# Peptides against a protein of PDB entry 7RZF, part 180

Target 1, 358 residues: chain A of PDB entry 7RZF
Amino acid sequence: PFQEEHLKQLYKIVPIKDIRNLYVTFPIPDLQKYYKSNPGHYLGHLIGHEGPGSLLSELKSKGWVNTLVGGQKEGARGFMFFIINVDLTEEGLLHVEDIILHMFQYIQKLRAEGPQEWVFQECKDLNAVAFRFKDKERPRGYTSKIAGILHYYPLEEVLTAEYLLEEFRPDLIEMVLDKLRPENVRVAIVSKSFEGKTDRTEEWYGTQYKQEAIPDEVIKKWQNADLNGKFKLPTKNEFIPTNFEILPLEKEATPYPALIKDTAMSKLWFKQDDKFFLPKACLNFEFFSPFAYVDPLHCNMAYLYLELLKDSLNEYAYAAELAGLSYDLQNTIYGMYLSVKGYNDKQPILLKKIIEKM
Target 2, 358 residues: chain A of PDB entry 7RZF as posed
Amino acid sequence: PFQEEHLKQLYKIVPIKDIRNLYVTFPIPDLQKYYKSNPGHYLGHLIGHEGPGSLLSELKSKGWVNTLVGGQKEGARGFMFFIINVDLTEEGLLHVEDIILHMFQYIQKLRAEGPQEWVFQELKDLNAVAFRFKDKERPRGYTSKIAGILHYYPLEEVLTAEYLLEEFRPDLIEMVLDKLRPENVRVAIVSKSFEGKTDRTEEWYGTQYKQEAIPDEVIKKWQNADLNGKFKLPTKNEFIPTNFEILPLEKEATPYPALIKDTAMSKLWFKQDDKFFLPKANLNFEFFSPFAYVDPLHSNMAYLYLELLKDSLNEYAYAAELAGLSYDLQNTIYGMYLSVKGYNDKQPILLKKIIEKM

## One batch from the design tools (peptide; made by RFdiffusion4, then SolubleMPNN)

Design b2_p19_7_s1 (from b2_p19_7, 9 letters changed)
Fold by OpenDDE base, seed 4:
Structure b2_p19_7_s1 (fold): chain B 358 residues (1-358), chain A 19 residues (1-19)
Amino acid sequence: as target 1 above (358 residues)
Amino acid sequence: MSFKYTLDDEYLDLALRLK
């Protein structure tokens, strides 16, 4: 277990590769026994969210961070870590203190809002979908994984325990949030910029690092993290599928797409899935415009239009991805291509959102 | 994203081991 002397520490680590990472870590109690409620997953979902009002959205807007991951990791026996990991830009490397301040502002927002049962329900539903449609794993990897999991879960739950959430435990969420405090922080920064500025070498791989105490003034700044009005809880994910019905194969199902609608303005081809039998669809739209590639100006306008459209749709991208939906927009020599893929249930919602932005 | 941290991040593992 980490003692007080191991807290409020900053580690500057020299990587072999040219990477810039920030790890903000918190020792937390062992939550393994609470796998049915998985409060660490709840917090990781929110802290690691990428939608509007998220921590990542704000840090990206400042040009400091490219990616963000939040969640729990197993430690030694009797404790775990909660970790917030970000990929730093060159500018972000200069603003680590401010990045961490924003992390604590977001955590403070989570405290202020309190545990949300609807968020738990979304996590539950997403995990259920992931479990139900889990791809066939390689047998060797699967057996090794199961063998490892057998140490943590009852045999009857081993296959499901990692995915199935059953109990909303706001008390445990609050308990973990209470551990996500500046006084309990361990910070690691990984950057080549620390080369020649280190005084220690780790024993396993010879990695060079420097350890420093985080100044009390910095800890106090983080402790006094206010409610940043830019941070908001995510909205409900409207793209989470709930209907997984597979329609029966039509008697006249063709091996190739059949033309089912032919009008002056549109042609529609349809092929029913005869191979995978998944509640998924691929919707592909090709838009033809006689003006798309008439001249360089029109080409540039078409390009800019799609870039603006993509930007306007970015608010839905993460929620759609979490729900197993994706979209693609491309310029073509004849106009535009749109693709919507994934679970069929909420595709109409995503498609409507796309069309409303067009 | 909420990722189960895969054991494959050597620098994370290092950061967690450093005292």
Scores: peptide ipSAE 0.345, ipTM 0.869, DockQ to the pose 0.536
Fold by OpenDDE base, seed 5:
Structure b2_p19_7_s1 (fold): chain B 358 residues (1-358), chain A 19 residues (1-19)
Amino acid sequence: as target 1 above (358 residues)
Amino acid sequence: MSFKYTLDDEYLDLALRLK
């Protein structure tokens, strides 16, 4: 385990590739025995959330971060790490202290709101869907994986343990949150900008790095992180499927799409799935407009319209993706193309959201 | 597949090993 002398440290690491990464890490107790509640996954889901009011949304709005990932990782025997990773912009590299301040502001928001059972339930439901509809793995790889995890889980649960949440444990969530404090932080910054500014070399790969103590004033600044009013818990994910019914194959099912509606303004083709038998659908819409491409001005206006529409829908994109839904919007030479794909149950909800923004 | 919210790269492993 890390001792107090190993905490509040900053590592400046020189990469081989031109990358800019920030790793904010916290030593935490070994949570393996709590796999049924998985408090680290709960916190990773919230800290790594990409919706409105999320940590990533705010850091992106400042131009400091491109991507954010949060979660737990195995450490040495008897402990784990909770890790927040961000891909830094060039500007973000200059604002690392402020980025970490925002992380602690978000963590403080999580403490203030307390554990939410509905969030746990969403994680549970998402994992259940992922388990139920997981792709078939190659037998050799799968058996090797199972053999490896048999050390951690009962034989009866080994197939489900990685996916199925069973117990809401707010006490364990709070316990992990209590470890996510500035006094427990280990920070690593990966950037080529540290080339020629390092004094140590790692023995295994020859990676150059510098180790520094984080100043007490910076630690205090992070300890005094206030509630940032821009941070909000995510809204309930309305796209999580609950109905997985597969309709019987119709007797007159065609091997190709059949025209089922033909009007002056619309044609509708339908093809029932006769191969995969999944509770999924693909909705494809082609919109035709004689004005979309009549001249360069109209082409540019149509392009701008679609970009604005995509931007307005960004608030739903992450929630839809988590729930196994996706949409695509494209300009075509004849107008616009819309596609909605994934689990069929909540596709009407996503489609309605798209139409409301059009 | 379950979403993994953790990065797994060589520099993370390094950062976790450095004392």
Scores: peptide ipSAE 0.320, ipTM 0.852, DockQ to the pose 0.585
Fold by OpenDDE base, seed 2:
Structure b2_p19_7_s1 (fold): chain B 358 residues (1-358), chain A 19 residues (1-19)
Amino acid sequence: as target 1 above (358 residues)
Amino acid sequence: MSFKYTLDDEYLDLALRLK
């Protein structure tokens, strides 16, 4: 286990590849025994969220971060790490202290709001969906994986333990949050900008690095992280499927799309799935406008319209993706194309959201 | 998604091992 002397450290690491990464890590207790509640997953879901009011959303808005991942990683026996990893922009590399401040502001927001059972329920539901519809792994890989997992889980639960959340444990969530403090932080910055500025070499791979103590002033700054009003808990994900019924194949099902509606303003083609037998659908819409491509001005206006529409829908994109839904919007020479794909249950909700923004 | 951090990033492993 890391001693106090190993905390509040900054590592500047020189990569071989041209990458810019920040790792903010916290030693935490071994949470393996709490797999039924998985408090680290709960926190990783929130910290790693990409919706409005998320940590990533704010850091992206400042141009400092491209991607963010949050969660737990196994360490040695008896402890784990909670890790927040971000891909840094060139500008973000100059603002690492402020990025970490924002991380602690978000963590402070999580403390202030307290554990939310509805968030746990969403995690549970998402994991259940993922488990139910997981791809078949190669038998050899799967057996090796299971053999590894058997060291951690009872035989009876080994197949489900990674996916099934069963117990909401707010006490454990709070316990982990209490470990996510500046006094418990280990920071690593990976950038070629540290080349020629290092004084140590790692034993195994020869990686060059510099180790520095984080100044007490900086630690104090992070400890005094206030509530940032830009940070909010995510809204409930309304796109999570709950109905997985597969409708029986109709006797008159055709191998090609059939025209099922023909009006002056619309034509509708339908084909039932006869191959995959999944509770999924693909909705494709082609919109026709005589003005969309009549001249360069209208073409540009149509383009701008679609870009604005996409921007306005971005708030739903991540929630839809988490729920196994996607959409696509494209300009065409005749107007616009819309596609909605994924689990069929909540597609109407996503479609309605799109249409309301149009 | 709480992606199982296949943070098999060699640099993360390094960062976690450095004392």
Scores: peptide ipSAE 0.322, ipTM 0.864, DockQ to the pose 0.544; fails the geometry check
Fold by OpenDDE base, seed 1:
Structure b2_p19_7_s1 (fold): chain B 358 residues (1-358), chain A 19 residues (1-19)
Amino acid sequence: as target 1 above (358 residues)
Amino acid sequence: MSFKYTLDDEYLDLALRLK
């Protein structure tokens, strides 16, 4: 386990590739025995959220971060790490202290709101969907994975243990949150900008790095992280499927799309799935406008329209993706293309959201 | 993304091992 002397450390690492990463890491207890409640997954879900009021949303708005991942990782025997990893912009590399301050402000928001059973239920439902509809893994990889996890789970639970959330344990969520403190932080910054400024070499790969103690004043700034009013818990994910009924194959089902509606303004083709038998659908819309590509001005206006439409839909994109829904919007020479794909149950909700923004 | 940290990042592994 890391002792106090190993905490509040900053590592400046020189990469081989031109990458800029920040790793904010916290030693935490081994949570393996709590797999049925999985408090680390709950916290990872919130900290790594990409919706409005999320940590990533704020950091992106400042131009400091491109991507964010939060979650637990296995460590050595008897402990784990909670990790917040961000891909830094060039500007973000100059604002690492402020980025970490925002991380602690978000964590403070989670403490203030307390554990939410509805968030746990969404995680449970998402994991249940992922388990039920997981793709067939390659047998070799799957067998090796199962062999590895047999050490952690009862044989009867080994197939489901990674996905089963059964117990809401607010006490364990709070316990992990209590470990996500500045006094328990280990920070690593990966950037070529540290080339020629390092004093150590890692023995295994020859990676050059510098280790520094984080100044007490910086730790205190992070300890005094206030509530930032920009941070909010996510709203309920309305796109999580609950109905997985597969309709029987119709007697008149054709191996190709059939024209089921033909009007002056619209044609509709339908093809029932006769192969996969999944509760999924693909909705494809081609919109035709005689004005879309008449001249360069109209072309640019059509392009700008789609960019604005995409931006207006960003608030739903992440929640839809988590729920196994996706959409695509493209300019075509004749107008616009829209595709909605994934679980069919909540596709009408997503489609309605798209149309309301159009 | 909020997923299980499945990214085998060599630099993350390094950062976690450094004492």
Scores: peptide ipSAE 0.336, ipTM 0.871, DockQ to the pose 0.587

Design b2_p19_7_s2 (from b2_p19_7, 10 letters changed)
Fold by OpenDDE base, seed 5:
Structure b2_p19_7_s2 (fold): chain B 358 residues (1-358), chain A 19 residues (1-19)
Amino acid sequence: as target 1 above (358 residues)
Amino acid sequence: MSFKYTINDFYLELALRLK
């Protein structure tokens, strides 16, 4: 485990690739024994959330960050790390202190709101879906993975341990949150801008870096992180499937899509799944407009319309993705193409949201 | 699909190991 002298440290690292990354790391207790509650996953889900009022949403709005991930990682024996990692913009590289301040503001928001059982339930449900409908893996790789995790989990639970949540433990969530403090932070900034400004070289790979203590005034600034009113807990994910019923194969099921509706304004083809038997569907809509490609002006207007539509749907995109739903919008020479794919149960909800924005 | 919210790269490992 890190001693107090190893905390509040800043590492400036020179990458081989042209990348800009920030790693904010907190030492935490070993949570392996708590895999049934997985408090680190709960916190990673919220801190790494991409919806409205999320940490990422705010940092993107500032132009400082492109992507954000959060979660626990194994350390040495007897301890773990909680890590928040962001992909920095060029501007974000100049605002690292402020980015970290926003991280602590969000963490403070999580403390103020307290553990939410409904959030845990969503994580549980999402993981259960992921487990139940897990894709087939290559046997060799899968066996090797299972053999590795047998060191951590009982034999009877080895297949489920990484997925199935069983216990809501607000006490453990609070315990981990209590470790996510400025006094426990280790910061690493990865950028080529540090080339020629480093004084140390890593022994194994020759990575150049500089280590320095984070100033006490900066630590105090982070300790005094206020509640930023822009941060909000996510809303309930309405796209999480709950019905997984597979309808029986129709006796007259054709191997090809059958025309089931033919009107002056629409044609509908349908094919039942006769191969995979999954509670999933693919909805494909082709919209035809005589104006879509009539001239350059109309073509550009159609493009702009689609870009605006996509932008207006961003608030749902992440929640849908988490729930195993996706959509695609494309301009065509004849008009517009819309695809909705994933678990069929909540597809009507997503489709309704799309139509309401059109 | 299980979402992993952590990055496992060389630089992260380095940042975790450097004291």
Scores: peptide ipSAE 0.018, ipTM 0.634, DockQ to the pose 0.589
Fold by OpenDDE base, seed 2:
Structure b2_p19_7_s2 (fold): chain B 358 residues (1-358), chain A 19 residues (1-19)
Amino acid sequence: as target 1 above (358 residues)
Amino acid sequence: MSFKYTINDFYLELALRLK
C-alpha cells in the first residue's frame, strides 16, 4: 500500500509512441470480496459516462480530452486502484490541472447526489444482458482466463462473478468515493513533450520520467472543487432491453427479403432471422429525394443536414451503445441512408428519437 | 460488456509502481 510519501505525486513520462495520456490514480482498499456489489464499477460507470452532463462531455466541449475511462484496477495483493484515464489533446496537455479540477468537481457532484439505486440497477441489467448474450470466445483464451479468475472467485460463481451484480451497497460506494480525494492522488502525464526534460529512468523498461511533488496550492485548489452546474447524473437509459423473446420462425419464411408493403411513397422488405436466433434486428431505411444530388449546393446542404442531425443525436448515442443498440446515417446520391441495429426490444424508441430529430 | 477499461497496463504499472 502507498504511504503518505507516495501520494500527491506527479509523474511526467516519455512514451515511445506519440500519445498524450493523463492517469489520475487513487489507492483504494481491496474490493475483490465485494464483487457482488462492485462499487468500483458503479463509480466507473458514472465517471466514465459519455452522456450529457458527464465529465467527458464537459472536457470534450473544452477541446481538452478525446476519450475518458474510469474504473478500478487490480494492484498488488491487498490493495487496488481507482484510475481515471483520459486521452489528451495538445491543448489538454496545457490544462492538466484544470482537467483534474473538473474530475474532482464531478466527484463532488457524486458525493452530493449520493449513491443511486437506479444506477446500480442499470449496471446490473446491462451486465446481465452482456452475460446472457456473451459471444463465443476462443477456447484457449477462455480457459486461460477462467483459470486465472479461479484464484479470486468460488468455482460455482467463476462464470458469473465478473458480470452479475447482486447487492446494492451504498456504504461501499461512499467508502470508495471517500478515497477519491486530492490528498490521495497520484498523477501521471504521458507525452513526448517531456523528452529531454526527465531525470530518471525506469529500471525495467528504460522509460524516461520525472517525478515531482504536486504543489500544495494545487492540491488545495482541487480540495476546494465546487459543484459545477454543468455536471449532472445521467438520465435513465431507456434503451436497455427487457424483452428477449425470439419469435417463432414462420412456416413460409423465405431465404430472401419479402416485399410486405408496397405504396407510392414506400416499399418495405422483411426477412426473419433463420440463422442466429437472437433477439436482435437490423432496420435499414433509404430515403429518396430528387434534390439531394441535383447540384453541388444541394449536395453540400444535404451533407450539412446529416452532420447536424448526427450532432443532434449524440445525446442518445452513448446510451444506445451501452444498451447494445447502434445507428448509422449516411448521405447517398439519391438521398439518405439510416440503419438501426441491435436488440429489437428498444429499437422503436431509438428510431422514434431519430425521426423526431429529422 | 465487462467495462474492462483497458488502460495500457504498461503505463499503468509505471504510474502505480514508480517510486
Scores: peptide ipSAE 0.019, ipTM 0.627, DockQ to the pose 0.576
Fold by OpenDDE base, seed 3:
Structure b2_p19_7_s2 (fold): chain B 358 residues (1-358), chain A 19 residues (1-19)
Amino acid sequence: as target 1 above (358 residues)
Amino acid sequence: MSFKYTINDFYLELALRLK
């Protein structure tokens, strides 16, 4: 485990690729034995959330970060790390201290709200869905993976241990949150901007880096991270499927879409799944407008409309994606195309949200 | 989607292993 002397360190790393990344790392206890509650997954879900009031949403609004991921990672035997990783913009590279301040403000928000059983339940449900409808993997890779994880899990649980949550452990969530403090932080900034400004070379890969202590004043600023009113817990994910019933194949099921509704303003085609037997559907809508492609101005207006529509749907996009739903909006020469795909149970909810924004 | 956040393992390992 890292000793106190290894904490509060900043690493400036020169990448081979033109990338800008920030890694904020916290040493945490070995949580492997707590796989049934997986407190690191709970925290990773919240810290890595992309919805309104999330850490990423705020950092994106400032133009500092493109993407954010959070979660636990295995270390050496007997300890783990919790890592928050962001893809930095050029501007974000200049505001690393402020980015990290926002991270601690979000963490402080999580402490203030305390562990939420409903969030755990959502994680449990999402993971159960992921397990139940897991795609087939290549046998060789799968076998190798299973062989590896047999060191960590009982044989009877080896297939389920990475997915199925069983226990809500608020005590463990709080324990991990208590480790996510400025005094325990290790920061790595990866950027080509550090080229020629490094004084060390990593032994294994020859990576050039500079190590420096984080100033006490900066640590204190992070320690004094107040609640930021822009940060909020996610709302309940309304898109999580609960009904997985597969309807029997209709006796007159055709191998091709059949016209089931024909009106002056709409045609509806339907094809039942006769191959996969999954609780999923694909809804495809083509909207026709004589104005969509009449001239360059209308074409551009139609394009701008869809861009604005997509932007207005961002609040639902992430939650839908987590729940195995997706949508796509495209301009066509005839108007617009909408697709909604994924688990059929909550597709009407997502579709309604889309239509209400149109 | 499996919440396998693909952290670039290399730089993460570097950040984690640099003492």
Scores: peptide ipSAE 0.018, ipTM 0.636, DockQ to the pose 0.533
Fold by OpenDDE base, seed 4:
Structure b2_p19_7_s2 (fold): chain B 358 residues (1-358), chain A 19 residues (1-19)
Amino acid sequence: as target 1 above (358 residues)
Amino acid sequence: MSFKYTINDFYLELALRLK
C-alpha cells in the first residue's frame, strides 16, 4: 500500500511511442469482496461517461482530451486503484492542472448528487445483457481467463461474477468516492516532450521518468474544486433493451433477402435471421437523390450535410453504443447510406432520433 | 458500462509501480 510519502506525486514519463497520456490514480480499498455491488464500476461508468454534461464532453470541448477512461484496477492484495486516464492533445498537455481540476469538479458533482439507484440499475441491466448475449470467445483465451479469475471468485460464480450485479450499496459508492481526493492522488504524465528532462530510470523497462511533489497550492486548488454547472449526471439510457423475444422462423423463409415492399418511392428487402437467433437486427437504408453527385458543389453540400448530421447525433452515440446499438452514415454517389445495428428492441427509438435530425 | 478499462497500458502499470 502507498504511504503518505507516495501520495501527491507527479511522474513525468517518457514513452517509447509518441503518445500523450495523463493518469490520475487514487489508492482505494480492496473492493474484490464487493463484486456483487461493484461500486468501482458505478463510479467508472459515470466518470468515464461520454454523454452531454460528462467530464469527457467538457474536456473535449476545450480541445484538451480525445478520450477518457475511468475505473478500478487491481493492485496487490488488500488494495486497489481507481484510475482516470485521458489521451491528451498537444494543447491538453499544457493544461494538465486544469484537466485535473475538472476531474475533481466532476467528482464533487457526484458527491453533491449522491448515489443513484437508477444508475446502478442501468449498469446491472447492461451487464446482464452483455452476459446473456456474450459472443463466443476463442477457447484457449477463455480458459486462460477463467483460470485466472478462479483465484478471486467462487467456482459457482466464476462465470457471472464479472457481469451480474446484485446489490445496490450506496455506502460503498460513497466510501470509494471519499478516496477520490486531491490528498490521495498520484499523477503520471506520459509524453515525449519530457525527453532529456528526466533524472530517473525505471529498473524493469528502462523507462525514463522524473518524480516531483505536487505543490501544496495546486493540491489546495483541487481541494477547493467548485461545482461546475457544465457537469450533469447522464440522463436515463433509453436504448437499453428490455425485450429479447425472438420471433419464430417464417415457413417460407428464404436464404436471401426477399422483396416485401415495392413502391415508386421505396423498396423493402427482408431477411429473417436463420443462423444466430439473436434479438438483433440490421437496418440498412439507401437514400437516392439525383442531386447528390451532379457537380462538385452538390457533392460538397452532401458531404457537409452528413457531417452536420453526424455531429447532431453525437448526443446519442455513446448511450446507443453502451446499449449495444450502433449506426453508420455514409455518403454515396447516389445519395446517402444509413445503417442501424444491434438489439432490435430499441432500434426504432434510435432510428426515430436519426430521422428527426435529418 | 464499467469499462473495465484493461488499461493494459504498460505505462500505467509502470506508473503504478513507480515508488
Scores: peptide ipSAE 0.022, ipTM 0.649, DockQ to the pose 0.614; fails the geometry check

